# Peptides against a protein of PDB entry 2L5G: the designs that were tried, part 27

Target 1, 41 residues: chain A of PDB entry 2L5G
Amino acid sequence: LSKEELIQNMDRVDREITMVEQQISKLKKKQQQLEEEAAKP

## One batch from the design tools (peptide; made by RFdiffusion4, then SolubleMPNN)

Design b2_p16_3_s4 (from b2_p16_3, 5 letters changed)
Fold by OpenDDE base, seed 1:
Structure b2_p16_3_s4 (fold): chain B 41 residues (1-41), chain A 16 residues (1-16)
Amino acid sequence: as target 1 above (41 residues)
Amino acid sequence: LKEELEKLKKELEELK
């Protein structure tokens, strides 16, 4: 792998991390909503 | 992990 190919792979992984972090945030918010709904009598 | 990748990316750009 050239230095350029390594940087391109890092840019790809950084984008994938950002997408996964957004998915985790959405899933945590959905979990909290389900927990709040389940706590209603 | 993200911050470490940005550090490594910066170090590699400085070596060009």
Scores: peptide ipSAE 0.049, ipTM 0.608, DockQ to the pose 0.062
Fold by OpenDDE base, seed 3:
Structure b2_p16_3_s4 (fold): chain B 41 residues (1-41), chain A 16 residues (1-16)
Amino acid sequence: as target 1 above (41 residues)
Amino acid sequence: LKEELEKLKKELEELK
């Protein structure tokens, strides 16, 4: 494993973390919307 | 975790 291959693997993992954080944010927003809709009479 | 990865990337770039 070259230093360049390690950096490329770290760049991939950072992108994957960003995608998972965006998914968590979307799911939290969807949960809040469903809770607000369920609280309407 | 992201901040730690960015630190390690920077250290690896300084060692090139």
Scores: peptide ipSAE 0.046, ipTM 0.603, DockQ to the pose 0.032
Fold by OpenDDE base, seed 4:
Structure b2_p16_3_s4 (fold): chain B 41 residues (1-41), chain A 16 residues (1-16)
Amino acid sequence: as target 1 above (41 residues)
Amino acid sequence: LKEELEKLKKELEELK
């Protein structure tokens, strides 16, 4: 792997991490909404 | 909401 290929792989991984973190945030928000709905009679 | 939660769980498992 060249230095340029390593930088490109790092930039790809950083984007994938950001996407997963956004999905985790959405999932946590939906979990909280379901918990709040389940707590209502 | 339950169906949307299950979709987001599948998307997270596909990225692992």
Scores: peptide ipSAE 0.026, ipTM 0.451, DockQ to the pose 0.071
Fold by OpenDDE base, seed 5:
Structure b2_p16_3_s4 (fold): chain B 41 residues (1-41), chain A 16 residues (1-16)
Amino acid sequence: as target 1 above (41 residues)
Amino acid sequence: LKEELEKLKKELEELK
């Protein structure tokens, strides 16, 4: 890989990490909402 | 993904 290809791959992976972290945050929020709804009588 | 990013950063530093 050239230096430029490594930079491009790093930038891609950084974006992929950000997307996965946002998905994890959304899933954790959904889990909390389901737990709160399940705790209602 | 985090491990892959750290690998790419190391490979980039080795090319300097």
Scores: peptide ipSAE 0.042, ipTM 0.595, DockQ to the pose 0.098

Design b2_p16_4_s1 (from b2_p16_4, 8 letters changed)
Fold by OpenDDE base, seed 5:
Structure b2_p16_4_s1 (fold): chain B 41 residues (1-41), chain A 16 residues (1-16)
Amino acid sequence: as target 1 above (41 residues)
Amino acid sequence: EKEIQELQEKLQKIKE
């Protein structure tokens, strides 16, 4: 791998991590909403 | 978040 290929792979991984973190945040918010709805009598 | 920001700053320094 060239230095440029390594930088490109790192930039790709950083974008993939950001996308996964956004998905986790959305899923946690949805989980909380479902737990709050299930706790209503 | 903070770790990604630190990685992005390291990547920027490597691109210079």
Scores: peptide ipSAE 0.042, ipTM 0.581, DockQ to the pose 0.051
Fold by OpenDDE base, seed 2:
Structure b2_p16_4_s1 (fold): chain B 41 residues (1-41), chain A 16 residues (1-16)
Amino acid sequence: as target 1 above (41 residues)
Amino acid sequence: EKEIQELQEKLQKIKE
């Protein structure tokens, strides 16, 4: 693995982390909405 | 977020 291949692999992992963080944020927002809807009589 | 930014800055310095 060249230095450039290691950098490219890190850039890919950083993008994957960002995508997973956005998914977690969307799921947390959906959870909060469902909890708020379930708390309405 | 801050940790990812610090990693990206370190990567940019390594690429130069």
Scores: peptide ipSAE 0.043, ipTM 0.584, DockQ to the pose 0.048
Fold by OpenDDE base, seed 3:
Structure b2_p16_4_s1 (fold): chain B 41 residues (1-41), chain A 16 residues (1-16)
Amino acid sequence: as target 1 above (41 residues)
Amino acid sequence: EKEIQELQEKLQKIKE
């Protein structure tokens, strides 16, 4: 692996982390909505 | 979030 290939792989992983964090945020919001709906009598 | 920002700053310094 060249230094450039290592930097490119790190940039890819950083983007993948950002995408996963956004997915976790969306899933947590959906979970909260489902919990609020299930708590209604 | 803070750890990712620190990693991004380190990565930027490696690109210079």
Scores: peptide ipSAE 0.039, ipTM 0.570, DockQ to the pose 0.050
Fold by OpenDDE base, seed 1:
Structure b2_p16_4_s1 (fold): chain B 41 residues (1-41), chain A 16 residues (1-16)
Amino acid sequence: as target 1 above (41 residues)
Amino acid sequence: EKEIQELQEKLQKIKE
């Protein structure tokens, strides 16, 4: 891998991490909503 | 966040 290919791969991984973190946050929020809805009589 | 910051710092050092 050239220096430029390593830079491109790091920029890709950085974007993928950000997308996965946003998905985890959304799923955790939806889990909490379902737990709060299930706790209502 | 911390992992992203560490990757950005490594990326900057590679661009130098």
Scores: peptide ipSAE 0.045, ipTM 0.593, DockQ to the pose 0.052

Design b2_p16_4_s3 (from b2_p16_4, 8 letters changed)
Fold by OpenDDE base, seed 4:
Structure b2_p16_4_s3 (fold): chain B 41 residues (1-41), chain A 16 residues (1-16)
Amino acid sequence: as target 1 above (41 residues)
Amino acid sequence: TKEIQELQEKLQELKA
């Protein structure tokens, strides 16, 4: 692998990490909303 | 919950 390919692979992984973290955050927020709605009389 | 768990596992793999 060239230096450029290694940098491109690192940037790709960094983007994938960011996307997964955002998805987890969004799903946790939705879960919390459903739990709060279920707790209301 | 399953989807969150799968994404958490994927996140750990990406960070390893």
Scores: peptide ipSAE 0.429, ipTM 0.855, DockQ to the pose 0.869
Fold by OpenDDE base, seed 3:
Structure b2_p16_4_s3 (fold): chain B 41 residues (1-41), chain A 16 residues (1-16)
Amino acid sequence: as target 1 above (41 residues)
Amino acid sequence: TKEIQELQEKLQELKA
């Protein structure tokens, strides 16, 4: 692997990490909203 | 919950 290919692979992994973290946050927030709505009279 | 757990496992693999 060239230096440029190593940097490109690192950037790809960083984007994948960010995407997964955003998906987890979104699903946790949706779960909390459903729990709060279910608790309303 | 299952989907969140699978994403958490994937996140740990990406950070390893």
Scores: peptide ipSAE 0.427, ipTM 0.855, DockQ to the pose 0.846
Fold by OpenDDE base, seed 5:
Structure b2_p16_4_s3 (fold): chain B 41 residues (1-41), chain A 16 residues (1-16)
Amino acid sequence: as target 1 above (41 residues)
Amino acid sequence: TKEIQELQEKLQELKA
């Protein structure tokens, strides 16, 4: 791999990490909302 | 919860 390809691969992985972290955050928020709604009378 | 676990595993693989 060239230096440019290594940088491109790093940038790709950084984007993938960000996407996965955002997905986890959204799902945890939805889970919490469902638990809070289920706790209401 | 299962989907969150799978995404957490994927996140660990990406950060390794």
Scores: peptide ipSAE 0.429, ipTM 0.855, DockQ to the pose 0.883
Fold by OpenDDE base, seed 1:
Structure b2_p16_4_s3 (fold): chain B 41 residues (1-41), chain A 16 residues (1-16)
Amino acid sequence: as target 1 above (41 residues)
Amino acid sequence: TKEIQELQEKLQELKA
């Protein structure tokens, strides 16, 4: 792989990591909200 | 929770 190909692959992976981390954060927040609502009478 | 677990596994693979 060329230096440019390695950088492009790194940038792709970095974007994928960011997307997955954002999805996890949103789902954890939704889970917490559902747990809080389920705990209310 | 299953979806979160699958995303956490994917995140580990991406960071490996």
Scores: peptide ipSAE 0.430, ipTM 0.855, DockQ to the pose 0.883

Design b2_p16_4_s4 (from b2_p16_4, 8 letters changed)
Fold by OpenDDE base, seed 5:
Structure b2_p16_4_s4 (fold): chain B 41 residues (1-41), chain A 16 residues (1-16)
Amino acid sequence: as target 1 above (41 residues)
Amino acid sequence: DEEIKRLQKELQELKK
């Protein structure tokens, strides 16, 4: 791998991490909403 | 995540 190929792979991984973190945040918010709804009589 | 911030910083330095 050239330096340029390594930078490109790291840039891709950084974008993938950002997408996964956004998904985790969205899932945590959904989980909280479901827990709050399930706690209502 | 502090590891992610470190990797992002290292990537920025490599792009110079």
Scores: peptide ipSAE 0.053, ipTM 0.619, DockQ to the pose 0.056
Fold by OpenDDE base, seed 3:
Structure b2_p16_4_s4 (fold): chain B 41 residues (1-41), chain A 16 residues (1-16)
Amino acid sequence: as target 1 above (41 residues)
Amino acid sequence: DEEIKRLQKELQELKK
């Protein structure tokens, strides 16, 4: 692995992390909505 | 996420 290949792999991982964090945030908001709906009498 | 912030700083230093 060259220094350039390592930098490219790190840039790819950083983008993949950002995408996964956005998905987790969306799923947490959906979970909260379902919990609030289930808690209504 | 403090881990991600560390990795982003390390990546920026490697690009210099």
Scores: peptide ipSAE 0.052, ipTM 0.617, DockQ to the pose 0.055
Fold by OpenDDE base, seed 4:
Structure b2_p16_4_s4 (fold): chain B 41 residues (1-41), chain A 16 residues (1-16)
Amino acid sequence: as target 1 above (41 residues)
Amino acid sequence: DEEIKRLQKELQELKK
């Protein structure tokens, strides 16, 4: 791997991390909504 | 996440 290929792979991983973090945030918000709905009488 | 912040910093240093 050249320095350029390493930078490109790190940029790819950073994008993949951002996408996964956004998915986790959406799932956590859905979980919280379901917990709040289940806590209503 | 502190690991992600480290990787982002290292990437920024490699781009210089």
Scores: peptide ipSAE 0.050, ipTM 0.613, DockQ to the pose 0.060
Fold by OpenDDE base, seed 2:
Structure b2_p16_4_s4 (fold): chain B 41 residues (1-41), chain A 16 residues (1-16)
Amino acid sequence: as target 1 above (41 residues)
Amino acid sequence: DEEIKRLQKELQELKK
């Protein structure tokens, strides 16, 4: 692996992390909405 | 996440 290939792999991982964090945030918001709806009498 | 912020900073330093 060249220095350039390592930097490219780190850039890819940073994008993948950002995407997964956005997915987790969306899922947590959806979970909270479902829990709030299920708690209504 | 503070670990992610550190990794992002290190990546920007390596690109210089």
Scores: peptide ipSAE 0.050, ipTM 0.614, DockQ to the pose 0.055

Design b2_p16_5_s1 (from b2_p16_5, 8 letters changed)
Fold by OpenDDE base, seed 3:
Structure b2_p16_5_s1 (fold): chain B 41 residues (1-41), chain A 16 residues (1-16)
Amino acid sequence: as target 1 above (41 residues)
Amino acid sequence: DEEIKKLQEKLKKLKE
């Protein structure tokens, strides 16, 4: 594993983390919408 | 979050 291969792997992991964080944010927003819809009479 | 920031800072220093 070269220094460049380690940097490339870290860049990949950073992108994957960002994608997962965006998915969590979307799921939290959907959860809030469903809770607000379920609270309507 | 803070651990990810520390990893990103380490990554930045490795790209210098």
Scores: peptide ipSAE 0.051, ipTM 0.613, DockQ to the pose 0.055
Fold by OpenDDE base, seed 1:
Structure b2_p16_5_s1 (fold): chain B 41 residues (1-41), chain A 16 residues (1-16)
Amino acid sequence: as target 1 above (41 residues)
Amino acid sequence: DEEIKKLQEKLKKLKE
């Protein structure tokens, strides 16, 4: 593992963390919408 | 090199 390969892997992991955080946020919003719809009579 | 490729491939599957 060169220092350059480690940096490239870090930059990739940081992008993936951001994508996963956005997915979690969307899923939480969808869960809240489903809970709100299920609470309507 | 092969371990890096395996990590890169696992991470590619997380982007699908």
Scores: peptide ipSAE 0.046, ipTM 0.592, DockQ to the pose 0.055
Fold by OpenDDE base, seed 5:
Structure b2_p16_5_s1 (fold): chain B 41 residues (1-41), chain A 16 residues (1-16)
Amino acid sequence: as target 1 above (41 residues)
Amino acid sequence: DEEIKKLQEKLKKLKE
């Protein structure tokens, strides 16, 4: 892999990580909402 | 988060 190919792969991985972190944040927020709804009598 | 910031900083330095 050239230096340029490594940089491109790092840019791709960074974007993929950011997307996964945003998904985890959304899922955690949904989990909290469901837990708060389930805790209501 | 902090590991990702370090990777982004390394990536920035590689693009210079």
Scores: peptide ipSAE 0.052, ipTM 0.613, DockQ to the pose 0.054
Fold by OpenDDE base, seed 2:
Structure b2_p16_5_s1 (fold): chain B 41 residues (1-41), chain A 16 residues (1-16)
Amino acid sequence: as target 1 above (41 residues)
Amino acid sequence: DEEIKKLQEKLKKLKE
């Protein structure tokens, strides 16, 4: 692994983490909406 | 070196 390949792999991982965090945020918002709808009589 | 350091600092903050 060159130094450049290491930097590129770190940039890829940073982007992948950001994408997963955005997915978790969307899923949490969807979960909250479903819980609020299920709590209505 | 400075670019690697910035990425390491970002990855550290994401693991906190």
Scores: peptide ipSAE 0.056, ipTM 0.631, DockQ to the pose 0.039

Design b2_p16_5_s2 (from b2_p16_5, 8 letters changed)
Fold by OpenDDE base, seed 4:
Structure b2_p16_5_s2 (fold): chain B 41 residues (1-41), chain A 16 residues (1-16)
Amino acid sequence: as target 1 above (41 residues)
Amino acid sequence: DKEIQELQKKLEELKK
């Protein structure tokens, strides 16, 4: 792998990490909202 | 939630 290919692979992994972390955060917030709504009488 | 668990596993695999 060239230096440029290594940098491109790192940038890709960093973007994928950020996307997955954002998805987890959104789903956890949605789960919490559903649990809070289900706990309302 | 299974989707959250799968995404957590994927995140661990990306951070290795």
Scores: peptide ipSAE 0.333, ipTM 0.826, DockQ to the pose 0.864
Fold by OpenDDE base, seed 5:
Order: C-alpha cells, then sequence, then structure tokens
Structure b2_p16_5_s2 (fold): chain B 41 residues (1-41), chain A 16 residues (1-16)
C-alpha cells in the first residue's frame, strides 16, 4: 500500500467509526424513550 | 438490544 492508500483507508475507517458511534447513540436514545413511554401509566 | 450489540462489535473491529 502506498502512503496515499494508507491515508485513504484511515479516513474511511474514521468515517465508519463516526457513523457507527452516531447510530449506537441514536438507538440508545430511542430505547430510553420507549422505556420512559412504557413506564407512563 | 441485538442491533446495538452488533454495532458495538463492529465498532470494536473498526478500532482494532
Amino acid sequence: as target 1 above (41 residues)
Amino acid sequence: DKEIQELQKKLEELKK
């Protein structure tokens, strides 16, 4: 792999990490909202 | 939740 290919692969992985972390955060927030809604009388 | 667990596994694989 050239230096350029290594940088491109790093940038791709960093974007994938960010997307997965954001997706986990959204799903955890949705889960909490559903639990709070289900706990209301 | 299974989806959160799968995403956490994927995140650990990306953070290798």
Scores: peptide ipSAE 0.327, ipTM 0.824, DockQ to the pose 0.852
Fold by OpenDDE base, seed 1:
Structure b2_p16_5_s2 (fold): chain B 41 residues (1-41), chain A 16 residues (1-16)
Amino acid sequence: as target 1 above (41 residues)
Amino acid sequence: DKEIQELQKKLEELKK
């Protein structure tokens, strides 16, 4: 792997990490909203 | 939630 390929792979991994963290955050927020809605009379 | 657990596992693999 060239230096350029290593940088491109790092940038790809950083984007994938950010996407997964955002997905987890959105799912946790949706779960909390459903729990709060289920707790309302 | 199983989906959250699978995403957490994927995140751990990406951070190795």
Scores: peptide ipSAE 0.329, ipTM 0.824, DockQ to the pose 0.824
Fold by OpenDDE base, seed 2:
Structure b2_p16_5_s2 (fold): chain B 41 residues (1-41), chain A 16 residues (1-16)
Amino acid sequence: as target 1 above (41 residues)
Amino acid sequence: DKEIQELQKKLEELKK
C-alpha cells in the first residue's frame, strides 16, 4: 500500500462514517415524528 | 428499529 492508497482509504472510511451517521439521524427524526403522531388521540 | 441497529453496528465497525 502506497501512502496515497492509505490516504484514499482513510478518506473513503470518513465519507462512509459521515453517510451512516446522517442516515441514522434521518431515521431517528422520522421515528420521533411517527411516535409523536401515534401519541396524538 | 432494526435498520437503525444495523446502521449503528456498521458505524461501530467503521470507527474501529
Scores: peptide ipSAE 0.327, ipTM 0.824, DockQ to the pose 0.816

Design b2_p16_5_s3 (from b2_p16_5, 8 letters changed)
Fold by OpenDDE base, seed 2:
Structure b2_p16_5_s3 (fold): chain B 41 residues (1-41), chain A 16 residues (1-16)
Amino acid sequence: as target 1 above (41 residues)
Amino acid sequence: DKEIEELQKKLQELKK
């Protein structure tokens, strides 16, 4: 692995982390909205 | 719930 390949792999992992964290945040917000709607009589 | 759990597991694997 060249130094460039290691940097590219790090940048890839950082993008994947950011994408997964954003997806979790969006799903948690949707879940909260559904729970708030289901709790209304 | 299962999708969030799977994503949390994937996130933990990426942060190792």
Scores: peptide ipSAE 0.275, ipTM 0.807, DockQ to the pose 0.811
Fold by OpenDDE base, seed 1:
Structure b2_p16_5_s3 (fold): chain B 41 residues (1-41), chain A 16 residues (1-16)
Amino acid sequence: as target 1 above (41 residues)
Amino acid sequence: DKEIEELQKKLQELKK
């Protein structure tokens, strides 16, 4: 792997990490909203 | 949720 290929692979992994973390955050927020709605009379 | 668990597993694999 060239230096350029290593940088491109790192940038790809960093984007994939960010996307997965954002997806987890969105799902946790939706779960919390459903729990808060179920707790309302 | 099984989906969150699978995403957490994927996240740990990407951070290795």
Scores: peptide ipSAE 0.281, ipTM 0.810, DockQ to the pose 0.893
Fold by OpenDDE base, seed 5:
Structure b2_p16_5_s3 (fold): chain B 41 residues (1-41), chain A 16 residues (1-16)
Amino acid sequence: as target 1 above (41 residues)
Amino acid sequence: DKEIEELQKKLQELKK
């Protein structure tokens, strides 16, 4: 792998990490909202 | 629940 290919692979992985972290955060927030709605009488 | 677990596993694989 050239230095350029290594940088491109790093940038790709960093974007994938950010997307997965955002998905987890969104799903956890949605789960909490559903739990709060289910706990309302 | 399973979706969050799978995403957490994927995140650990990306952070190796």
Scores: peptide ipSAE 0.278, ipTM 0.808, DockQ to the pose 0.811
Fold by OpenDDE base, seed 4:
Structure b2_p16_5_s3 (fold): chain B 41 residues (1-41), chain A 16 residues (1-16)
Amino acid sequence: as target 1 above (41 residues)
Amino acid sequence: DKEIEELQKKLQELKK
């Protein structure tokens, strides 16, 4: 792998990490909202 | 939630 290919692979992994972390955050917020709504009488 | 669990597993694999 060239230096450029290594940098491109790192940038790709960093983007994938960010996307997965954002998805987890959104789903956890939705889960919390559903739990809060289900706890209302 | 199974979707959160699978995403957490994927995140751990990406951070290795």
Scores: peptide ipSAE 0.286, ipTM 0.812, DockQ to the pose 0.864

Design b2_p16_5_s4 (from b2_p16_5, 8 letters changed)
Fold by OpenDDE base, seed 4:
Structure b2_p16_5_s4 (fold): chain B 41 residues (1-41), chain A 16 residues (1-16)
Amino acid sequence: as target 1 above (41 residues)
Amino acid sequence: DEEIKKLQEKLQELKK
């Protein structure tokens, strides 16, 4: 792996992390909505 | 989150 290939792989991993964090945020929001709906009398 | 932010900052410095 050249220095350039290493930087490219790190940039890819950073994008993948950002995508996973956005997915987790959406899932947490859906979980909260389902918990709030289940807590309604 | 703060660890990821520090890794992102270091990555941007290495791209210069």
Scores: peptide ipSAE 0.037, ipTM 0.562, DockQ to the pose 0.056
Fold by OpenDDE base, seed 5:
Structure b2_p16_5_s4 (fold): chain B 41 residues (1-41), chain A 16 residues (1-16)
Amino acid sequence: as target 1 above (41 residues)
Amino acid sequence: DEEIKKLQEKLQELKK
């Protein structure tokens, strides 16, 4: 792998991490909403 | 998050 290929792979991984973190944040918010709804009589 | 920020900073340095 050239230096350029390593940089490109790191850029790709960084974008993938950001997308996964945003998904986790959305899922945690949905989980909390469902837990709050299920706790209402 | 802080680890990812450090990786992003290193990546920007390598692009220079």
Scores: peptide ipSAE 0.038, ipTM 0.569, DockQ to the pose 0.052
Fold by OpenDDE base, seed 1:
Structure b2_p16_5_s4 (fold): chain B 41 residues (1-41), chain A 16 residues (1-16)
Amino acid sequence: as target 1 above (41 residues)
Amino acid sequence: DEEIKKLQEKLQELKK
């Protein structure tokens, strides 16, 4: 792997991390909504 | 998050 290929792979991983963090945030928000709805009598 | 930020900073330095 050249230095350029390593930089390209790091850019890809950084984008994938950002996408996964956004998915985790959405899932946590959905979990909280379901817990709040389940706590309503 | 702070670890990811440091990795992003290092990545930007390597692109120069």
Scores: peptide ipSAE 0.038, ipTM 0.566, DockQ to the pose 0.052
Fold by OpenDDE base, seed 3:
Structure b2_p16_5_s4 (fold): chain B 41 residues (1-41), chain A 16 residues (1-16)
Amino acid sequence: as target 1 above (41 residues)
Amino acid sequence: DEEIKKLQEKLQELKK
């Protein structure tokens, strides 16, 4: 593994982290919507 | 979040 391959792998992991954080944000918003809908009489 | 930001800053320094 060259220094360049390590940097490329870190860039990939950083993109994957960003994608997972966006998925968590979407899931939290859906959870809140479902909780608000379930709280309606 | 703040730790990830610090890792991203270090990554940008290593690319120079």
Scores: peptide ipSAE 0.037, ipTM 0.562, DockQ to the pose 0.053

Design b2_p16_6_s1 (from b2_p16_6, 14 letters changed)
Fold by OpenDDE base, seed 2:
Structure b2_p16_6_s1 (fold): chain B 41 residues (1-41), chain A 16 residues (1-16)
Amino acid sequence: as target 1 above (41 residues)
Amino acid sequence: LEKKLKEVQEELKKLQ
C-alpha cells in the first residue's frame, strides 16, 4: 500500500463513519418519535 | 408501535 492508497482508505473510512453517524441520528430520532407516540393515550 | 420500536432498537444495536 502506497502512502496515497492509505490516505484514500482513511478518506473512505471517514465518509463511511459520517454515513453511519447520520443513520444512527435518524434511527434515534425515529426511536424518540415512536416513544412519544406510545406515551399518548 | 412496540414492534417498530424494537426494529429501530435492533438497527441501532447493529450500527453501534
Scores: peptide ipSAE 0.051, ipTM 0.657, DockQ to the pose 0.065
Fold by OpenDDE base, seed 1:
Structure b2_p16_6_s1 (fold): chain B 41 residues (1-41), chain A 16 residues (1-16)
Amino acid sequence: as target 1 above (41 residues)
Amino acid sequence: LEKKLKEVQEELKKLQ
């Protein structure tokens, strides 16, 4: 792996992390909505 | 509701 290939792999991992964090945020919001709906009388 | 909550929890557990 050249230095350029390592940088490209880091940029890829950073994009993958960002996509996973967005999925986690969406799932946490869905969890909260389901918990709020379950807490209604 | 409980089934959907469990599905979301298992999806979160796979991503964390």
Scores: peptide ipSAE 0.052, ipTM 0.659, DockQ to the pose 0.065
Fold by OpenDDE base, seed 5:
Structure b2_p16_6_s1 (fold): chain B 41 residues (1-41), chain A 16 residues (1-16)
Amino acid sequence: as target 1 above (41 residues)
Amino acid sequence: LEKKLKEVQEELKKLQ
């Protein structure tokens, strides 16, 4: 791997991390909504 | 509801 390929791989991983963090946030929000709905009488 | 909660918890465990 060249230095340029390593930088490109880092930039890819940073984008993938951001996408996973957004997915986690969305799933946590969905979990909370389902817990709040299940707590309704 | 309970099934959907389990699905979300399993998806979260795969991403963490």
Scores: peptide ipSAE 0.052, ipTM 0.657, DockQ to the pose 0.067
Fold by OpenDDE base, seed 3:
Structure b2_p16_6_s1 (fold): chain B 41 residues (1-41), chain A 16 residues (1-16)
Amino acid sequence: as target 1 above (41 residues)
Amino acid sequence: LEKKLKEVQEELKKLQ
């Protein structure tokens, strides 16, 4: 692996992390909405 | 509701 291939692999992993973090944020928001709905009398 | 909450919790556990 060249230095350039290592940088490209790092940029790919950074994009994959950002995508997973956005999925986690959406799921946490959905969880909060379901917990709030379940707490209604 | 409880089933949907459990599904979201298991999806979160796979991503963390």
Scores: peptide ipSAE 0.051, ipTM 0.657, DockQ to the pose 0.064

